# Peptides against a protein of PDB entry 7RZF, part 68

Target 1, 358 residues: chain A of PDB entry 7RZF
Amino acid sequence: PFQEEHLKQLYKIVPIKDIRNLYVTFPIPDLQKYYKSNPGHYLGHLIGHEGPGSLLSELKSKGWVNTLVGGQKEGARGFMFFIINVDLTEEGLLHVEDIILHMFQYIQKLRAEGPQEWVFQECKDLNAVAFRFKDKERPRGYTSKIAGILHYYPLEEVLTAEYLLEEFRPDLIEMVLDKLRPENVRVAIVSKSFEGKTDRTEEWYGTQYKQEAIPDEVIKKWQNADLNGKFKLPTKNEFIPTNFEILPLEKEATPYPALIKDTAMSKLWFKQDDKFFLPKACLNFEFFSPFAYVDPLHCNMAYLYLELLKDSLNEYAYAAELAGLSYDLQNTIYGMYLSVKGYNDKQPILLKKIIEKM
Target 2, 358 residues: chain A of PDB entry 7RZF as posed
Amino acid sequence: PFQEEHLKQLYKIVPIKDIRNLYVTFPIPDLQKYYKSNPGHYLGHLIGHEGPGSLLSELKSKGWVNTLVGGQKEGARGFMFFIINVDLTEEGLLHVEDIILHMFQYIQKLRAEGPQEWVFQELKDLNAVAFRFKDKERPRGYTSKIAGILHYYPLEEVLTAEYLLEEFRPDLIEMVLDKLRPENVRVAIVSKSFEGKTDRTEEWYGTQYKQEAIPDEVIKKWQNADLNGKFKLPTKNEFIPTNFEILPLEKEATPYPALIKDTAMSKLWFKQDDKFFLPKANLNFEFFSPFAYVDPLHSNMAYLYLELLKDSLNEYAYAAELAGLSYDLQNTIYGMYLSVKGYNDKQPILLKKIIEKM

## One batch from the design tools (peptide; made by RFdiffusion4, then SolubleMPNN)

Design b1_p12_5_s4 (from b1_p12_5, 7 letters changed)
Fold by OpenDDE base, seed 4:
Structure b1_p12_5_s4 (fold): chain B 358 residues (1-358), chain A 12 residues (1-12)
Amino acid sequence: as target 1 above (358 residues)
Amino acid sequence: ETLRTGVNPVTW
C-alpha cells in the first residue's frame, strides 16, 4: 500500500499516443470482502454519472473534459484504489487543478447528502437485470473468467458475485468517502506536452515521466472545496425495466416482418421474437424526407442536425444505456434512421424523449 | 465501471 510519502504526488507522463488523460487516484481499503454491498461501485456510479448536475456534465460545460470514469480498482491483496479518470481537452490540460477542485466539490456534495438507499437500490436493480438477461458467452472465455474469479468469491456465489448487491451499507460508503480527500490524492497527467520536460524513465516500458510534490497551497485549496450549487445527485433512472413479461407468440407469426400498418404517411412492419424470447425489442424508424439528400448543403445540414440532436440527448442516452437501452441516429440518402434497442418496457420513454428533442 | 483506459494504469 502507498505510504504517506507516496501521497500528494503529481506525475507528468509522456504517452506514446497523442492522448490527454488525468488520473486522480486514492488509496482505499480492500473492498473485496464487501462485494455484497460494493460501496466503491456506489461511489463510482455517482462520481461517474453523466446526467444533469453530474461532475462530467459540469466539466463538459466548461470544455475541459470529454469523458469521465470513476470507480474502484483492484490493487494487491489488502488494498484497492478509487480512481477518477478523465479524458482532457487541450483547454482542460490547462485547468487540471480546477478540474480536481470540481472533483472535490462533487465529493463534498456526496458527503453533504450522505449515503442514499435509493441509489443503492438502483444499482442493485441494474445489476440484477444485467445478470438475469446476461448473454451467452463463448465457453472457453467464460470458463477462464470463472476460474479466475473463483479466487475471490465462494463457489456458490461465483456466478452472481460480480452482480450481487444485497446489503445497503452506508457506513462503508462513508468509510470510502473519507478516503477521497486531498491529503490522500495521487495525480497523474498524461500528455505529449510533457515531452522533453521529464527527468525520469519508467523501468519496464521506458515511459518518460516527472514526479513532483503537489504544493501544500493546492492541497489546501482542494481541502477548502466548497459546495458547488451546480452539483446535484442524479434523478432516479426511469429507464430501469420493471416489466420482463414475454408475450406469447402470435398464432399467425411469420418468419419475416409482416406489414401491420400501411398509410399514406407510414408503413409499419412487425416481427415477434420467436428465437431468443427476451424482454427486448428493436424499434427501427426510417424517416423519409425529399430534402435530406437533395444537394450537398441539405446533406450537411441533415448531418449537423443529427450531431446536435445526439449531443442534446447525451444525458438521456447515459441513463438509458445504464438500463440496457440504446439508440442510434444516422443520416440516410432518403432521410434519417433512428434505432431504439434494449428492454421493451422503457423503450417508449426513450423514444418519446428522442422525438420531443427532434 | 471497468476503466477501459487503454493506458496501462501505472499501478505503482
Scores: peptide ipSAE 0.008, ipTM 0.530, DockQ to the pose 0.055
Fold by OpenDDE base, seed 2:
Structure b1_p12_5_s4 (fold): chain B 358 residues (1-358), chain A 12 residues (1-12)
Amino acid sequence: as target 1 above (358 residues)
Amino acid sequence: ETLRTGVNPVTW
């Protein structure tokens, strides 16, 4: 593991591609033995959350960050890392210290709220659903994966260990949170703006970089991170499916979609699943408007409308996606196309929210 | 978004 001299370091890295990334890394204990409670996944779920009051939501509102990913990463036997990775805007590249301050403010919020059993239960339920309805993988890839994970899990649990949570361990969540401190941080900033400003070259890839100690004043600033009142724990995810009942096939089930409703304003086709027998549905809506494609201006306005609609749905989309729901919105020459896919139990909730936002 | 164990974050 990293020693004290390897902590509080800043790396400025020159990429080949025009990318702007920030990596905030903390050394943590080996959590492999705690796979049944998976405290790193609990923290990754909250830190990486994209809903209202999340770290990402606040950083996006400032125009500093496009995306955020948080979670545990394997190191070697006996240690791991917790990494927060963000895609930076050009403005965000100027505010890296403030971005990291907000990360520590969010971590401080998690400490103040303490471990939440309901959040663990949501993670457990999501993982159980993902395991239960796991798609078929290519045998070669699956076998290689299983062979790899046999080094980490008991043979009896090798199929379930990556998915099924068993034990809520607030003590382990707190233990990991105690490692997410400014004194333990390693920061890497990836940007072409460091070209010609580096003094080292990486041996294997030839990557140009500069290594600097983070000033003690900056570390102290992060250590004194207050509670930011904008940060909130997520609300319970209403999109988690609870009903997995598969309805019996109708006696007259057709192999193709049947027209079940025909009116002056709407046509509805229905096809029951007769092949997969999954608690999933695909809802497709085509909305017709004579104005959507009447001229180039209206076509562009219809496009802009959908982009704004998608942007306005991002918070709901994230919670739905976590629960195995998805939606798609597209312009057509006739108007608009909406697709809602995933577990049928909660599709009406997502559909209602989309329609209310339209 | 949650980092699953299989995402190869660039370990610097």
Scores: peptide ipSAE 0.015, ipTM 0.527, DockQ to the pose 0.095
Fold by OpenDDE base, seed 3:
Structure b1_p12_5_s4 (fold): chain B 358 residues (1-358), chain A 12 residues (1-12)
Amino acid sequence: as target 1 above (358 residues)
Amino acid sequence: ETLRTGVNPVTW
């Protein structure tokens, strides 16, 4: 729907809430017919990646960005958008041009590496796992959703079409990458810092904004985005489960957690799943320390330790989260609580990494 | 993070 006059535009928007967001939007072709290859999801997976050498990792290291989301968005029939959205720090608000430069440097890295079949295979495997072990949805919502997507997918595939990838299409990935160019960009910056600096009001919500053309020099700077050596493709996701074996229920399985180990230093309770029969486990660890809550100083030190630990695990834990693993770390009045949840196959890997960082 | 289908970014 956007014509040339709507491209290379900068919108400065005043929010009601105190938020700082950057939206970098590209018009792309309608990818709906390519759902079996889903090239926009492939690119969203890489651009939105949070691991080492990712766009987000670099922008966080500079203190400019808190979060990043990348991917395709539906427009209307016949067109879509690719959007990169970031939550900006106060410092990041001063570096928007440089943030967008880094986005184009990462996109240029993706062009230089070309489409990777192994990345597609990981997306395929992740989606297959998500489909296979999909939770039951509320019937009303599910029925309404299915009724809606029947307009887009064959009846035989309507349940699978949003999940199951079938075809690696490097040509379509390249086609979408070719649309992610500075000449096609629309930029929106959302910040209260634009209050009193706007000249337009949106008709429906009364949102104050200013529209400006992006200077040709800035567009040219982004067009000349070099290869930033800090950007790397993600490593293979070691947390993708491959074993989904469900162990038979033990003859002596108790309806409640049973104490299976009692030592001077540890107690271990176990309960087998007798209800859901999923290849998932919940590992819960309570670490006791007389020092964790002895005084306000130690309590704050224990809290800070956990925040630093979480921060040190963040990039690594992202890969686990994509694979349906999660962890939680909390300070308790007795010490520390650790939880590891998800597919049991790869939980030992995540647990080991957490313990090695502790 | 990947954009889920249905996040309505305000298309200004």
Scores: peptide ipSAE 0.016, ipTM 0.525, DockQ to the pose 0.076
Fold by OpenDDE base, seed 5:
Structure b1_p12_5_s4 (fold): chain B 358 residues (1-358), chain A 12 residues (1-12)
Amino acid sequence: as target 1 above (358 residues)
Amino acid sequence: ETLRTGVNPVTW
């Protein structure tokens, strides 16, 4: 485990690849014994959220960060880490102190709101759905994984322990949240911009790095992180499926899609699932426009339109993705292709939102 | 994005 002397450290690391990453790491207690409540997953869900008012949404709005991942990471026996990892823009590399300030502002928002049972319930429901409809894994990989996790979970629970949440433990959430403080931070910045500015070499991989103490004034700035009014808890996820009914096979079910609607403006093909029997559907829409590919200008305009549409859907689509819904938008030579996939229960909601943005 | 169960981010 990191001792006090290992805290409040900044590492400037030279990567082999042209990448820009920031790792903000906190030592936390071993949460393995609390797998039924999984407080680190609760915090990871909120800190790593991509919806409106999230940490990522704000950092993206500033042009500093492309992606954000937050959550617990296994250490050795007796300790873990909580890590916030972001992919930095070139501009974000100049604003690392400010990015970390925003992280602490969001953490302060979580402290002010306190543990939310509804958020735990959403995590529980999401995980339960993921477990119930888990895809078949390759036997070799699955067996090796199960053999490994037998060291951590009771035999009776080994299949469920990574998924099924049972207990809302606000005390444990607060306990972990109390470790996410500026005085406990370890910061690593990964960028080629540090080439020729390092003084150490890592023994095993030869990675060049510089280690510096974070100035006390910077720590104090982060300790005094005010509530940022832009940060909000996520809204309840409307895309969590609740209906898993599998409709009986139609007596006249065809092995191929059947034309069920034919009009001057639309054709609809339908095939019932006769193989997997999952509460999932694939909705595919092809929109035809004679203008989509008439010349290079129209083709580029159609491309730009879809990129703007995807961008406008990003924050909203995250909630759908968490719930096992996905969409895809592509240009075609005939116009536009839209696909909506996942649990059929909430597909109409996602589809409606996509169409409203179009 | 949340750290998915079993995907350990590379801790340096």
Scores: peptide ipSAE 0.015, ipTM 0.526, DockQ to the pose 0.078

Design b1_p12_6_s1 (from b1_p12_6 with A1S S5T F12L)
Fold by OpenDDE base, seed 4:
Structure b1_p12_6_s1 (fold): chain B 358 residues (1-358), chain A 12 residues (1-12)
Amino acid sequence: as target 1 above (358 residues)
Amino acid sequence: SPSYTPEVEAVL
């Protein structure tokens, strides 16, 4: 177990690669026995969320962070870590204290809202989707993976235990949240900017680093993290598929797209899947405008329009991605191209959102 | 899940 001397530490680490990373780490109890409730996954889902009012959204808006990952990691025997990892911009490297303050403000928001059963249910449903459509691993890889997880899970559950959420345990969520405190923090900043400013060398990799105690004043600032009104819980993910029905192959199914609608304003081609038998579809739309590329002004307007449209859709991008949906928007010499791909069940919802922003 | 780089994992 980490002693008090290992807490409230800052590590400045020189990477081999030109990377800028922040790791905010909290020692937590071993949660392996709680895999059916997986409170660390619940917290990782929220802290790592990318939607409006998320931690990442705020840190991106300030130009400090590019990416964020939150979740649990295995530690040594009898403990785990909860880690918040961010990719830092050059500006973000100067604002690490403020970034961590925002992390604690978001954590304080999670404490104030308390555990949400609907969020747990979404995690459960997402994991069930991921499990259901997990690619059949090659026999060797599959066997090796099973052999590894047999140490942690009953034989009967070994196939599902990584994905199957069964128990909403708000008590365990609160217990983990209680460990996510400034007094328990270990901070690592990874940047080449620390080259020549380190005093220690790690024995295994020769990694150059400096270890410093985090000042008590900084710890107190993080302990006094207020409720930042910009932070909100995510909205319900409307894109999570619930219907996985595969329609029977039509008798008239063509090996190529068939023209099923031909009008003056639209043509529609359809091809049923005859190979994969997944509850997935690809919706592709080509829009033709005689004005889109008539001159440089119209080209620039069409480009700007799509950039603004993409930006306006960013609020849905992450929720769609989590649900196994994606969209693509491209300029074409004739206008624009839209593609919606993934599970077919909620594609109409995503398509409607796109159309409402157009 | 988040992962340390080997360099970070060796220091932490």
Scores: peptide ipSAE 0.287, ipTM 0.912, DockQ to the pose 0.761
Fold by OpenDDE base, seed 1:
Structure b1_p12_6_s1 (fold): chain B 358 residues (1-358), chain A 12 residues (1-12)
Amino acid sequence: as target 1 above (358 residues)
Amino acid sequence: SPSYTPEVEAVL
């Protein structure tokens, strides 16, 4: 159990690899018994969100952070951790205190909005999709994993317990969120820039580090984190599939793509899936333009156009990825290539968003 | 879920 002496600590760690990471860690109660509501997953989904108004979006906009991961980690017996981990830029390494302030501003926003049942429902639906389409694991690996899970879950629930959310528990969400406070924080900064500035060596791996108490003034700054108007809850994920119907294989289904439309301006090829039998599709579009590669200027303009198009689609990319949709946009010597892949149900929505930005 | 590197996990 962490005593007061283990809280409000800063660790400066020298890595073997050339990495810059920040770990903001909170000790939390053991949540394993609450697997049906999984309040740690709810908070991890929001804190780790990458969409507009997210913590990551603000930290990226400042050039301080590349990636962010939020969620629960197992601890020692009888407790867990909630961790916010970020990949730091060189500039972000200079702004760690302000990065953590923004984390507490986002957490304060979550307190002000309170637990949202619709967010829980989206987590439930995403987990149900992930479970339903889980790849067949190797029998030995699967049986060994199940044997481990049997220590935590009833036999009847062991197959679903990792994925099945059943109970919206706002009280448990608030309980975990109440542990995400500056007075409970442990901070680790990982950077080679601390080489030769450490005073301790870890016994097991020889990791060089320095431990410091976080100043009371810094803790107070984080405790007084205001509502930052840039932080917003995510919008509803419009890409979550709800229809998983697999159409029967047509009697005249060809083993290769058939030309189903031929016009002066377009050719359309179609092949029904005869192998995987998944509610998934691959949409591939080749666009031809005589101007795309006419000269170096047009080539650079076509490249810049696709980079701007990709940037304008970033607002949807994360929500689509969570829902098992992806897109790809490439320059070709003839024009451009677009691919949309994943669950077929919401592909028309993603395709429409892409075409509206084109 | 976030994970520590072995170096970070040994210090924390």
Scores: peptide ipSAE 0.058, ipTM 0.791, DockQ to the pose 0.742
Fold by OpenDDE base, seed 5:
Structure b1_p12_6_s1 (fold): chain B 358 residues (1-358), chain A 12 residues (1-12)
Amino acid sequence: as target 1 above (358 residues)
Amino acid sequence: SPSYTPEVEAVL
C-alpha cells in the first residue's frame, strides 16, 4: 500500500517513443474476490465511455485528448490500481491540470448519480455476448491462462469468471469510487518535452523522469470539482443483441448471392451463411446517383455530405461498437456505399438510425 | 483495461 508520501505525486517521464500520455492513477483495494460484481469494470465502462456526455467527448471537444481508457489494473500483492489513461494532443499537454479537473468532475457526476443497476445489467449482457461468441483460444494458450487464474477463481467458475457478472453490488462501486479522490492521486505525464528537464533515472529501463509533489492548491482545486453540466451518464445501449437464433439453412440456399428482388429502383442479393452459423449479418448498400461524380464540385459536395453524415452518426458509433455492430460509409464513383455488420438482432435499429440521419 | 508502458510502470 502506498504511504501518504507516495500520494499526490507528479511524475514527468521522458519516453523513448514520440508519445504524449497522461496516467491518472489511484491505489485501490484488491478487487479480485469481487469478480462476480466487478465494480472496477463498472467504473471503467462509465469513465472510459465514448458516447455523448462522456469524459472523452468533452476532452475531445476541447482538443486536449485523442483517446481515453479507464479501468482497474492489477498491482502488487494486496492492492490494485484504477487508472485513467489519455492520449494527449500538443494542446492537451499544456492543460493537464484542467484535464484532471474534468476527470474529477466526471467522477463527481458518478457520485451524484449513484450506482445504476441498468448500467451493470448492460455490462453483464455485453460480457455474456462476448463469452458466448469468444473465439476459441489456442489450446496451449487457453490451458496456460486457466492455470494462471485457478489461484483466483473456483475451478467450476474459471471458464466464466472473466465474463459472467452475477451480482450488482452498489456498495462496492461506491467503495471504489471513494478511492478516486485527489488526495489519493498519482499522476504521470509522458512527453519528450521533458527531455533535459529531469533529475532522476529509473534503474531498470534508464527512463529519465522528474518527481514532484502536486501543490496543495492544485489538489484543493480538484477536490472542489463541480458538477460540469456537460457530463451525462450514457443512454441505454439499444444495440445489445438479445436474440441469437440461427435460422435453418433454406433448401434453396445457394453458394453465391441470389437476386431476390429486382425493381426499377433496387436490386437485392441474398446469401445465407452456410459455413459459420453465427447470428451475424453483413448488409451492404450501394447507392447510385448520376450527380455523384459529374464534376469536382459534385464530388466535393458528395464528400462533404458523407463526412457530415458520419459526424451525425457518431452518437451511435460507440454504442454500436460495444454491442458488436459496425457501420461503414464510403464515397464511390457512382454515389455512396453503406455497410452494416455484426449481430443481426439489432442491425435494423442501427440501419434505421442511419436512414434517419440521411 | 488500462496498462502502463513498461517505462511508466517502472517509474510509478
Scores: peptide ipSAE 0.275, ipTM 0.907, DockQ to the pose 0.766
Fold by OpenDDE base, seed 2:
Structure b1_p12_6_s1 (fold): chain B 358 residues (1-358), chain A 12 residues (1-12)
Amino acid sequence: as target 1 above (358 residues)
Amino acid sequence: SPSYTPEVEAVL
């Protein structure tokens, strides 16, 4: 277990690669025994969320962070870590203290809202989807994975325990949140900008680093993190599939797309899946406009329109991706192309959102 | 889940 001397530490690390990363790490109890509730996954889902009012959304809006990952990691000797990892911009490297302040403001927001059963249910449903459609791992990888998890799970549960959430445990979520405090923090900043500013070398990789105690004033600043009104819990993910029915192959099903609608304004081709038998579809739309490529001005306007449309859809992109949906929008010489792919159940919802922004 | 690079994990 980390003693007090191992907490409130800052590590400045020189990477081999030209990367800028921040790791904000908290020692937590071993959560393995709580796999049925997985409170670390619940918190990782919220802290790592990319939607409006998320931690990442605010840090991106400031130009400080490109990506964010939150969640648990295994430790040694019956402890774990909770880690918030961000990819830093050059500007973000100058604002690490304020980035961490925003992390604690978001954590404070999670404490103030309390554990949400609906968020747990979404995590449960997403994991159930991921389990149901998990590709067959290569036999060696599968065997090694099972052998590893047999130490932690009953044999009967080994196949499902990693994916199936069963118990909403708000008490365990609060318990983990109580460990996500400034007094328990270990910070690592990874940047080539620390080259020639280090005083230690790691024995295994020769990694150059500096270790410093985080000043008590900085710890107090993070302890006094207020509720930032920009932080909000995510809205319900409307794209999570619930219907996985595979429709029977029609007698008239062709191996190629058939024209099923022909009108003056539209043609529709359809092909049923005859190979994969998955509850997935691909919707492809080609829009034709005589104005799209008539001159350079209209071409640039059509480009700008799609960039603005994509930007306006970013609020749904992450929620759709989590639910196994994707969209693509492209300019064509005749107009635009739209593709919607993934689980068929909620594709109409995503398509409606796209059309409402068009 | 978040992971350290081996070089960072060796320092922490």
Scores: peptide ipSAE 0.254, ipTM 0.901, DockQ to the pose 0.717

